# Peptides against a protein of PDB entry 6D0Y: the designs that were tried, part 203

Target 1, 225 residues: chain A of PDB entry 6D0Y
Amino acid sequence: ETEDHLESLICKVGEKSACSLESNLEGLAGVLEADLPNYKSKILRLLCTVARLLPEKLTIYTTLVGLLNARNYNFGGEFVEAMIRQLKESLKANNYNEAVYLVRFLSDLVNCHVIAAPSMVAMFENFVSVTQEEDVPQVRRDWYVYAFLSSLPWVGKELYEKKDAEMDRIFANTESYLKRRQKTHVPMLQVWTADKPHPQEEYLDCLWAQIQKLKKDRWQERHIL

## One batch from the design tools (peptide; made by RFdiffusion4, then SolubleMPNN)

Design b2_p28_8_s1 (from b2_p28_8, 12 letters changed)
Fold by OpenDDE base, seed 1:
Structure b2_p28_8_s1 (fold): chain B 225 residues (1-225), chain A 28 residues (1-28)
Amino acid sequence: as target 1 above (225 residues)
Amino acid sequence: SKEEAIEELKKIAEEEKEEIKKFLESLL
């Protein structure tokens, strides 16, 4: 297969087909695996691109990466490394919308057995530790808390199943920060698009309440993708 | 759906990237 053909296959996965999505993903994973010896760099770049630019296909591409990781362990590692580099670049460029999506993408990769739960916990520990930084704008502290909380719908269940004590510590630190931060209204995306924001609550307080409810409901979402 | 895809993948994939911890810990 040519590089152009690979691009088409990767970009169009999930479109209407006579076959099931699951079958198409398995088939594509097989094709990509077979082409890795000749087109690894191209495939890596393409997957990073669609993972960054097509948020509507998050589950499709996390699943695809999971399937590829199962077939080729080394490629899965290289992909995650590339995604981490992209996340760092997004943060440097102050592209916080892209950055938070990448955090969600990485979070869902835990469910796909591409990233280990302890590694994701360590990442979130680092995020919440930003709240303890001195002489930094509150917007920085707020963003990392937002990135953490807004990713929990994708990975909270798995992390509490495997690292409940560590997660409780992160939650305690988050709650402590939310109590002491200055309240300001900042436009932010809600975790659930169907949920209407509470006008009487600040955006992070609202998100915190949603996550607490989700946790109480054993991480069962109303909207299943 | 997310749940369906995850369940399907869990049947196939069992390996985790523990080495990625180094990258994630150094993210900030």
Scores: peptide ipSAE 0.022, ipTM 0.518, DockQ to the pose 0.030; fails the geometry check
Fold by OpenDDE base, seed 3:
Structure b2_p28_8_s1 (fold): chain B 225 residues (1-225), chain A 28 residues (1-28)
Amino acid sequence: as target 1 above (225 residues)
Amino acid sequence: SKEEAIEELKKIAEEEKEEIKKFLESLL
């Protein structure tokens, strides 16, 4: 494949095809693997770009990276390192939107066997520890809690299966913070329509309640979505 | 193995998380 063609292939994956998504991803992974010797840098950049800019295709690209990692472990490691660097840069720049995309992407990479569960737990511990920072805006504290909670639909099951004690500690700290923070009025957000309608609720409180329900249901979404 | 990894990834891809993911993505 040519370099220009690689961009097209990566950007268009997941579109309607005569083949299954899984088959298309396997095929693409094979193509990319074969071209890594010549176009590794380009492929790396492309994957990082789509990872942070196309959240609607998050699971497609995490799966693709997972497949590539299985084929070429070194590339998988390099990709994760690049993503972590990008996350750090986004956080330093207070680019919250990009940062949360990256956090969710990294979270789902745990399921794809690209990132170890303990590493993700450590990241979330660091996030929730921000709630203890002094002399910082509450929006910063809130964002890190948001980033943590909003990523759990992707990785909560895996993390609790492997690191339940650590996750419980993170949850306890999160709950403690949510109880003591200043609350503001925000639009009602409800993920599960099958549930009874709730009155207007603060965003993080609402998210917390939904995540708690998900946790109680052992992270099973089939009957609650 | 690679084959096991592929199978696991297929399973993940088939998991019905579409609605919650779409919702969360809409908030971004």
Scores: peptide ipSAE 0.016, ipTM 0.408, DockQ to the pose 0.047
Fold by OpenDDE base, seed 5:
Structure b2_p28_8_s1 (fold): chain B 225 residues (1-225), chain A 28 residues (1-28)
Amino acid sequence: as target 1 above (225 residues)
Amino acid sequence: SKEEAIEELKKIAEEEKEEIKKFLESLL
């Protein structure tokens, strides 16, 4: 395959086809595997790019990476390393929304057997541990909590199935932080309905409530996504 | 003036983002 053709194949996967998505992904994985000896760096770059720029295809590309990792034992690790670099670049660009999407992508790679559950738990432990640091702006602590909670719809089920005790500790620490942090409940930020005005819920408190509900509902994606 | 105040706020916000960026990068 030519480099241009590889780009086209990667970008167009998941589009309307006579074949199933699963068949198309398997086919593409085979093509990419065969071309790794010659185009490994390009393939890695392309996959990082679509992971960053096409969040609507998150599960398609995590699955593709999972398939490639199954075919090439070391590919997943190299891809994860590339994604971590991309995450840092997103932060350098002050693109925190993109950064969160990348964390979600990495989270879903656990489901695709690219990242081990204990490794993801350790990452989230590190995120939440920032809340215990003193003399740092709350916005920094809040971001890590948001990144953690916002990723749980993609990986919470898997992590609780394998590392429930550790996850409970992370949740306890998160809850403790959320209770003691300064909240931005502004009276001006009220939504008026036909019934009664209600204040807009603070974004982390809202997210926490959603995640608690998701956890209670056994991590069914339909409750959040 | 109002315009000057807005520009000052923009500068403060930009500086804060830069500090946040550096902090997060140090932790990753």
Scores: peptide ipSAE 0.015, ipTM 0.405, DockQ to the pose 0.013
Fold by OpenDDE base, seed 2:
Structure b2_p28_8_s1 (fold): chain B 225 residues (1-225), chain A 28 residues (1-28)
Amino acid sequence: as target 1 above (225 residues)
Amino acid sequence: SKEEAIEELKKIAEEEKEEIKKFLESLL
């Protein structure tokens, strides 16, 4: 495959075809694997780019990376390294929307056996540990809690299956923080919904409630968060 | 505001970015 064609293939994966999505992903993984000797850097960049720019295809690309990782472990590791670098860059650039999405992407990579569950738990432990920091703005604490909680729909089941005790500790710390934090009633931090007894709720409390419900439902999604 | 929050986070991020970097790298 040519370099330009690889871009097209990667960008178009998941589109309607006569074959199953799984078959298409396996096929693409094979193509990419075969071209790694010649286009490794390009493929790496392309995958990082689509992972960042096409959030609607998150599970498609995590699956693709998982398949490719199974074929070429070194490439999988290099991809994760690239994604971690991108996450760091996003944080440094104050692109927190991208950062949280990258955390979600990395979270789903756990399901694809690209990232080990203990590593993700360690990341979340670190995130929630920010709540214990002194002399920092609450907004910092809130963001890391948000990043953690908002990623759980993608990885909560796996992490609780493998690291339930550690996850319980993280949840306890999170709950404790949410109880003691100062609640704000600024519109940007409020969720207005007509289907709740309290139509106006603080955003993190709302998210926490949703995650608690998801956890209670054994991480089976019944609603869109 | 969102802008204020970003600025606060920015300040903190600049101070801790290297530590965060090292931590994230350790997860690999």
Scores: peptide ipSAE 0.020, ipTM 0.470, DockQ to the pose 0.016

Design b2_p28_8_s2 (from b2_p28_8, 12 letters changed)
Fold by OpenDDE base, seed 4:
Structure b2_p28_8_s2 (fold): chain B 225 residues (1-225), chain A 28 residues (1-28)
Amino acid sequence: as target 1 above (225 residues)
Amino acid sequence: SLEEAVEELREQAEKEKEEIKKKLKELL
């Protein structure tokens, strides 16, 4: 297959088809697996690109990566490395919207068995640790908390099932930070049920409350609807 | 109201997302 063909296949997955999405994903995974020997780099780049540019298809592409990883276990690691590099670049470029999409993508990769739960916990520990740094503006500290909290709808259940004690520590640190931070009213893009904060509540406080409720409801999104 | 309608649509979308997510994860 040509590179253009691969691009088309990857970009169009999830679109209307005579086949089920599941079937299409399995089929595409097979095609990509077969082409890895010749187009691994291209496939990695394409998947990284769609991951950051098509957040509406997050679950589709995380699943695709998961399927590929299941077929070729080394692929997932390389993809994650690429995604982490992209995340760093996005942060350096102050592209926080892209960055949060990438964090959510990585979060859902835990569910797809591409990223181990402990690794994601470590990432979130790193994020929340920024709140303890004095050389970082609050707006940036707030973003890391936002990135952490807003990603939990995708991965909170898994992380608490596997690393409850560590997650509780992260939550405690987050709560502590939220209590001492200065209040702000900056709209942030969310891709979940709590898209807009209550007008009477600061956005991170609102998000915190929503996440606490989600946690209480055992991370079942239907319960917060 | 329009706001209520939008919220209902949002709720439906989230439910669908959850269902899709579950189904897709079963493939792994």
Scores: peptide ipSAE 0.028, ipTM 0.447, DockQ to the pose 0.024; fails the geometry check
Fold by OpenDDE base, seed 2:
Structure b2_p28_8_s2 (fold): chain B 225 residues (1-225), chain A 28 residues (1-28)
Amino acid sequence: as target 1 above (225 residues)
Amino acid sequence: SLEEAVEELREQAEKEKEEIKKKLKELL
């Protein structure tokens, strides 16, 4: 495959086809695997690009990466490294929406057996540790907490099943921060939500409450009796 | 509302995770 053709294949995966999605993913994984010796860097960049620009296809691409990782054990690690670099770049560029998409993508890679649970826990520990830094603006600290909490729907169950003690520590630190922070609505954070939080509660407090409920429900759908 | 948004994300995440698990079992 040529470089230009690879871009087309990656961007169009999951679209209407005569074949099943699984078949298409398997086929594409085979194509990409075969082309890794010649186009690894390009493939990595393309996958990072679609991860940040096509969040609606998140599970398609995480699955694809999972398939590639299963075929080429080195690919997954290199991809994750590329994604982390991209995340850092997004943060430096103040592209917080892109950044959160990347964090969610990484979170779902745990489910695809690309990222180990301990690694994701470590990432979240790093995020929440920002709340302990005095030289960082609160708005920045708030974002890292947001990124952590808002990613838990994708990976919270897995992390608590495997690293419950560490997760509890992260939650405790998060709770402590939320209690001591200035409780003001930050417009930057509001842009990320479908609606404004209830006037009686600050944005992150609302999110925290919802995540606590989700945790209490064992990260599963609520049972309606 | 934020509450609804979180629930939607959760629901979508759960659905997607199940799909991924299914795909992985079938393909890996």
Scores: peptide ipSAE 0.020, ipTM 0.536, DockQ to the pose 0.023
Fold by OpenDDE base, seed 5:
Structure b2_p28_8_s2 (fold): chain B 225 residues (1-225), chain A 28 residues (1-28)
Amino acid sequence: as target 1 above (225 residues)
Amino acid sequence: SLEEAVEELREQAEKEKEEIKKKLKELL
């Protein structure tokens, strides 16, 4: 396999095929495993790239990483480290939308047995701790809260099943911040298709309310009329 | 609305999580 071929394979996985998605993922995992000795750095970079640029394929790539981690038990850790570096780079470049996709990706890696629940809790603790920093602009504090809350649909159930006390503390800190922050509309944090937040609530307050409902409902699905 | 979008995101996430778990169980 060549480097260019690997890029094509990774970018096109999940596309229409004569084979099942599961078969394609297993096959690709095998190919990537075989090429790790020669192209590990490239593979890591490619996977980070698709994680931030192809959010519509999030579950495909998290599954792929999970499979790779199962084949090469060190790969998952290296990938997570690469993702964290990429996240920092995205934030430095003011690519906040891409950054949140990376956080959601990392969140779903808990479900793929790549990231342990305690590690994800620690990450979210770090995010919410930014709200306590006085030298950080509110827009940055708001982003970390947004990144945390908007990732919970993927991993909130798992984290509360394993670390409910720690999660409650994070929620309490989040609530305290939301109560004291200045209410503003920040377009760069708007990843939704909606043009405006709720007429009487700021967008983070709306998100908070929805997540609180999810928590109350034990993260179960509910039909909205 | 934003609320509807959040709920849609949640529902989609839940479905995808179940699919992932199923896939992992079958492939690992």
Scores: peptide ipSAE 0.020, ipTM 0.537, DockQ to the pose 0.023
Fold by OpenDDE base, seed 1:
Structure b2_p28_8_s2 (fold): chain B 225 residues (1-225), chain A 28 residues (1-28)
Amino acid sequence: as target 1 above (225 residues)
Amino acid sequence: SLEEAVEELREQAEKEKEEIKKKLKELL
């Protein structure tokens, strides 16, 4: 395989095919595994790129990474390291939309057995700890809370199953912050959607309420039960 | 196998999370 061909294969996965998505992912994982000795750096870069630029295919690519990690136990760690570097770069560049996609991607990697639950808990602890930083803008505090809460639909169930006490502490700290923060909508967080926030409730308070409900429902939608 | 489990989890998670994402978008 050539580097250009690998790019095409990775970018086009999930598109219309005569084969099932599952079979295509298995096939692609096999191809990528075979090419890791020669194109590891390129493959890592490509996967990081699609993770940040194609959020609509999040579960496709997390699954692909999971498959690759299962085949090559070193790959997952290297990929996560690359993703963390990319997350830092996105934040440095004030690309908060990209950053939140990366956090959600990392969150779903827990379900794909690429990231351990304790590691994700530690990440979220770090996020929420920003609310305790001195002499920082509220917009910074708000974003990290948003990044945490908005990622829980992807990983909340797993984290509470494995680290319930730690998660409760994070929730308590989050609740405390939400009570004391200024109730103003932050424009930078509107990158999530073009829609206006709920007119009768502040966006983070609304999100908090939804997450609390989701937690109460054991992180499952009722119509799926 | 772990690989098979990952695929199964993906399918299940995608179905569940899609509705949640829609709800989140309505709030934000």
Scores: peptide ipSAE 0.018, ipTM 0.485, DockQ to the pose 0.038

Design b2_p28_8_s4 (from b2_p28_8, 11 letters changed)
Fold by OpenDDE base, seed 5:
Structure b2_p28_8_s4 (fold): chain B 225 residues (1-225), chain A 28 residues (1-28)
Amino acid sequence: as target 1 above (225 residues)
Amino acid sequence: SLEEAVKELEEQAEKEKEEIKKFLESLL
């Protein structure tokens, strides 16, 4: 396979096919595995790129990475390292939308057995710990809480199954922060209900309520947040 | 002058931004 062909295969996975997505992913994983000796760096870069730029295919690419990690023991770790670097770059660029997508991606990698649950818990502990810092603007604190909460639909079930006590502590800290934080009511953090002239609701409070409900429902998603 | 004050504020804001970025990166 040429590099260009690999790019095409990776970018197009999940598109309409006569075969099942699972079959296509397994097939692609096999192709990529075979080409790792020659194109490992390229494949890693490509996967990082699509993970970042194609958020609509998040579960496709997390699954693919999971498959590759299962086939090649070291691949997952290297990929995660690259993703963390990318997350840092996104934060440096103040690209918070990209950053949160990357956090969600990493979160879903737990389900794909690429990232251990304890590691993700530790990451979220670090995120929520920002709320305790006095020298960080609230907007940054809010973002980390947002990144944490908004990622739970992808990984909350797994984390609570394996690290319930730690997760409860994180939740308690989050709740405490949300109670004491100032509500700025800026457009980016406001829930605009187009249908009903309800008072402006703070997005994080709304998200928190949704996540609490999701948790209560044993992380069974009835509706996509 | 107002211009100087604005410039100083801009410089300070940029420094703070950089410090925040570095701090955030240290958490990952």
Scores: peptide ipSAE 0.026, ipTM 0.380, DockQ to the pose 0.011
Fold by OpenDDE base, seed 3:
Structure b2_p28_8_s4 (fold): chain B 225 residues (1-225), chain A 28 residues (1-28)
Amino acid sequence: as target 1 above (225 residues)
Amino acid sequence: SLEEAVKELEEQAEKEKEEIKKFLESLL
């Protein structure tokens, strides 16, 4: 069936082939575009699923969505809406790992011209504003800061190029919070990262230092890790 | 070394990202 074929194509994209990744993505985008009139909902669901469950292929699928959005100007918006709904659901269910992956995915969609930079800045402003909430657990505040900082490798360059003043404000607020927060170990943080926190530095402080270095290096990832 | 391998992979990944970005921009 055509639906099964589409699923196979979407799941296998990015595998090593004789063709370039760009060529493969363009080809797949063409196939999906042709089938959108009949299988739009299925394609949307499939892309949302792989976006959520295959974080290792994040840039592949964001690029694919970008290509589809370029071909069908309504597709990107509908996809983003679906992803935002999923993000809200993940947060309500306390699925923080899924939620952070969704935020990173949305972040990279800015680079693919699916989400406008100002919209992403607004999202991050909202995240960092959680640090000002009263009568909430610190873990909530920490998570939103983590979600923001951990997404910057994907979108920090673009956001600073277009919204440097707003980003500086967010950074200042983040720094202020990090100085004021308690430095107590939170077990949940270990679930969010592949690496354990440095024995001499709390995880968020370590992440902050890494992001500051990334910023100083003009958002070139080759100097980080 | 592992560090050298990681660095090489990161450099390659960055190049690919830039190429993809340029490709997408050319379509718009």
Scores: peptide ipSAE 0.013, ipTM 0.349, DockQ to the pose 0.025
Fold by OpenDDE base, seed 2:
Structure b2_p28_8_s4 (fold): chain B 225 residues (1-225), chain A 28 residues (1-28)
Amino acid sequence: as target 1 above (225 residues)
Amino acid sequence: SLEEAVKELEEQAEKEKEEIKKFLESLL
């Protein structure tokens, strides 16, 4: 197949068809696997691109990468490396929206058996450890906590099933930080509802409450966070 | 042998895991 054809296939996966999404993903994985010897670099770049630019298809592409990884090719590792590099670049460029999507993507790759749970726990430990740094602005500390918490809907269940003690430590550190952080210095994170005249809860506190509820519900989502 | 092949795959898997872990830990 041509590179253009591969691009089309990758970009269009998940569109309505006569077949199930699962069948389409399996089929695409087979096509990509067959073309990896000739187009590995291109396929890698394409998948990184769509992972970054099409957040609405996050689970589709994580599943696809998972399927490719399961086909006895080292593609998964190379893909993760590329994604980590992109995440670092996004953070350096202060592209925090892209960065958080990348973290969520990596989080869901744990469910697809591309990334080991301990590795993701280590990443989150590093994120939350930023809250302990004195030379880092609170806004940056807040972002890493946000990135951690906002990714838990995708991976919290898996991480607590495999690394509950470590996750509890991360949660304890997060809670401690949220209690001691200065809320008045982050007005941009305040949540406002039209129906309440009093100041609303900060976004991080709100997110924390939602995640606590999700955890209480054993990570069974009742609504999109 | 099959045993050697399995061992090689296991070693490769562990290597990849460690590499991924290293990258993730090196993020910050």
Scores: peptide ipSAE 0.028, ipTM 0.516, DockQ to the pose 0.021
Fold by OpenDDE base, seed 1:
Structure b2_p28_8_s4 (fold): chain B 225 residues (1-225), chain A 28 residues (1-28)
Amino acid sequence: as target 1 above (225 residues)
Amino acid sequence: SLEEAVKELEEQAEKEKEEIKKFLESLL
């Protein structure tokens, strides 16, 4: 069945092949483009699923979506709408790990010319504005700051190139919040995989320091955070 | 013409970007 075949192709992209990754992505984009008239909904669902469940292939799938958007000018918008719906659903379900992966995915879509920089800045402005909410748990405020900061390795360069003044404002608000928040370890912000642990620093403070260093280095990173 | 067709597609793409912006702005 063609539908099953599409699922297999999408799930297996990036695996060992005789061809380069670039060639495989172009080939897959061509196949998917040809099948969009008949299987658009299925393809959208599949791509949303792998974006959510396979974070290790984030850049592969953002690139694929970018290629599809370049071939089909309507696809990118529809895909992003679906991703936003999924993000909202993840947040409602209290699935913060899934939600942060989706935010990072959307962030990298800016580099793939699927999402405009101003739109991403607006999203991050909304995230950081949560720090100003009253009568909410600090864990809520912390998560949105985490989602913002942890996504900057993927998109910080582009956003500062296009919207430096707005980004500086967001950074100032973030810094202000980090100075006034209580320094309590939150389980949802635990570092599950840390090559270089910093037990002397709270996680968000550590992340903030890393992002400031990355910014100072003009977003030229030597390792992914 | 091809130029007109490209222009129309670009305009449609910009509309989609605005829709995306609205979604992102209304996320929270």
Scores: peptide ipSAE 0.026, ipTM 0.474, DockQ to the pose 0.023

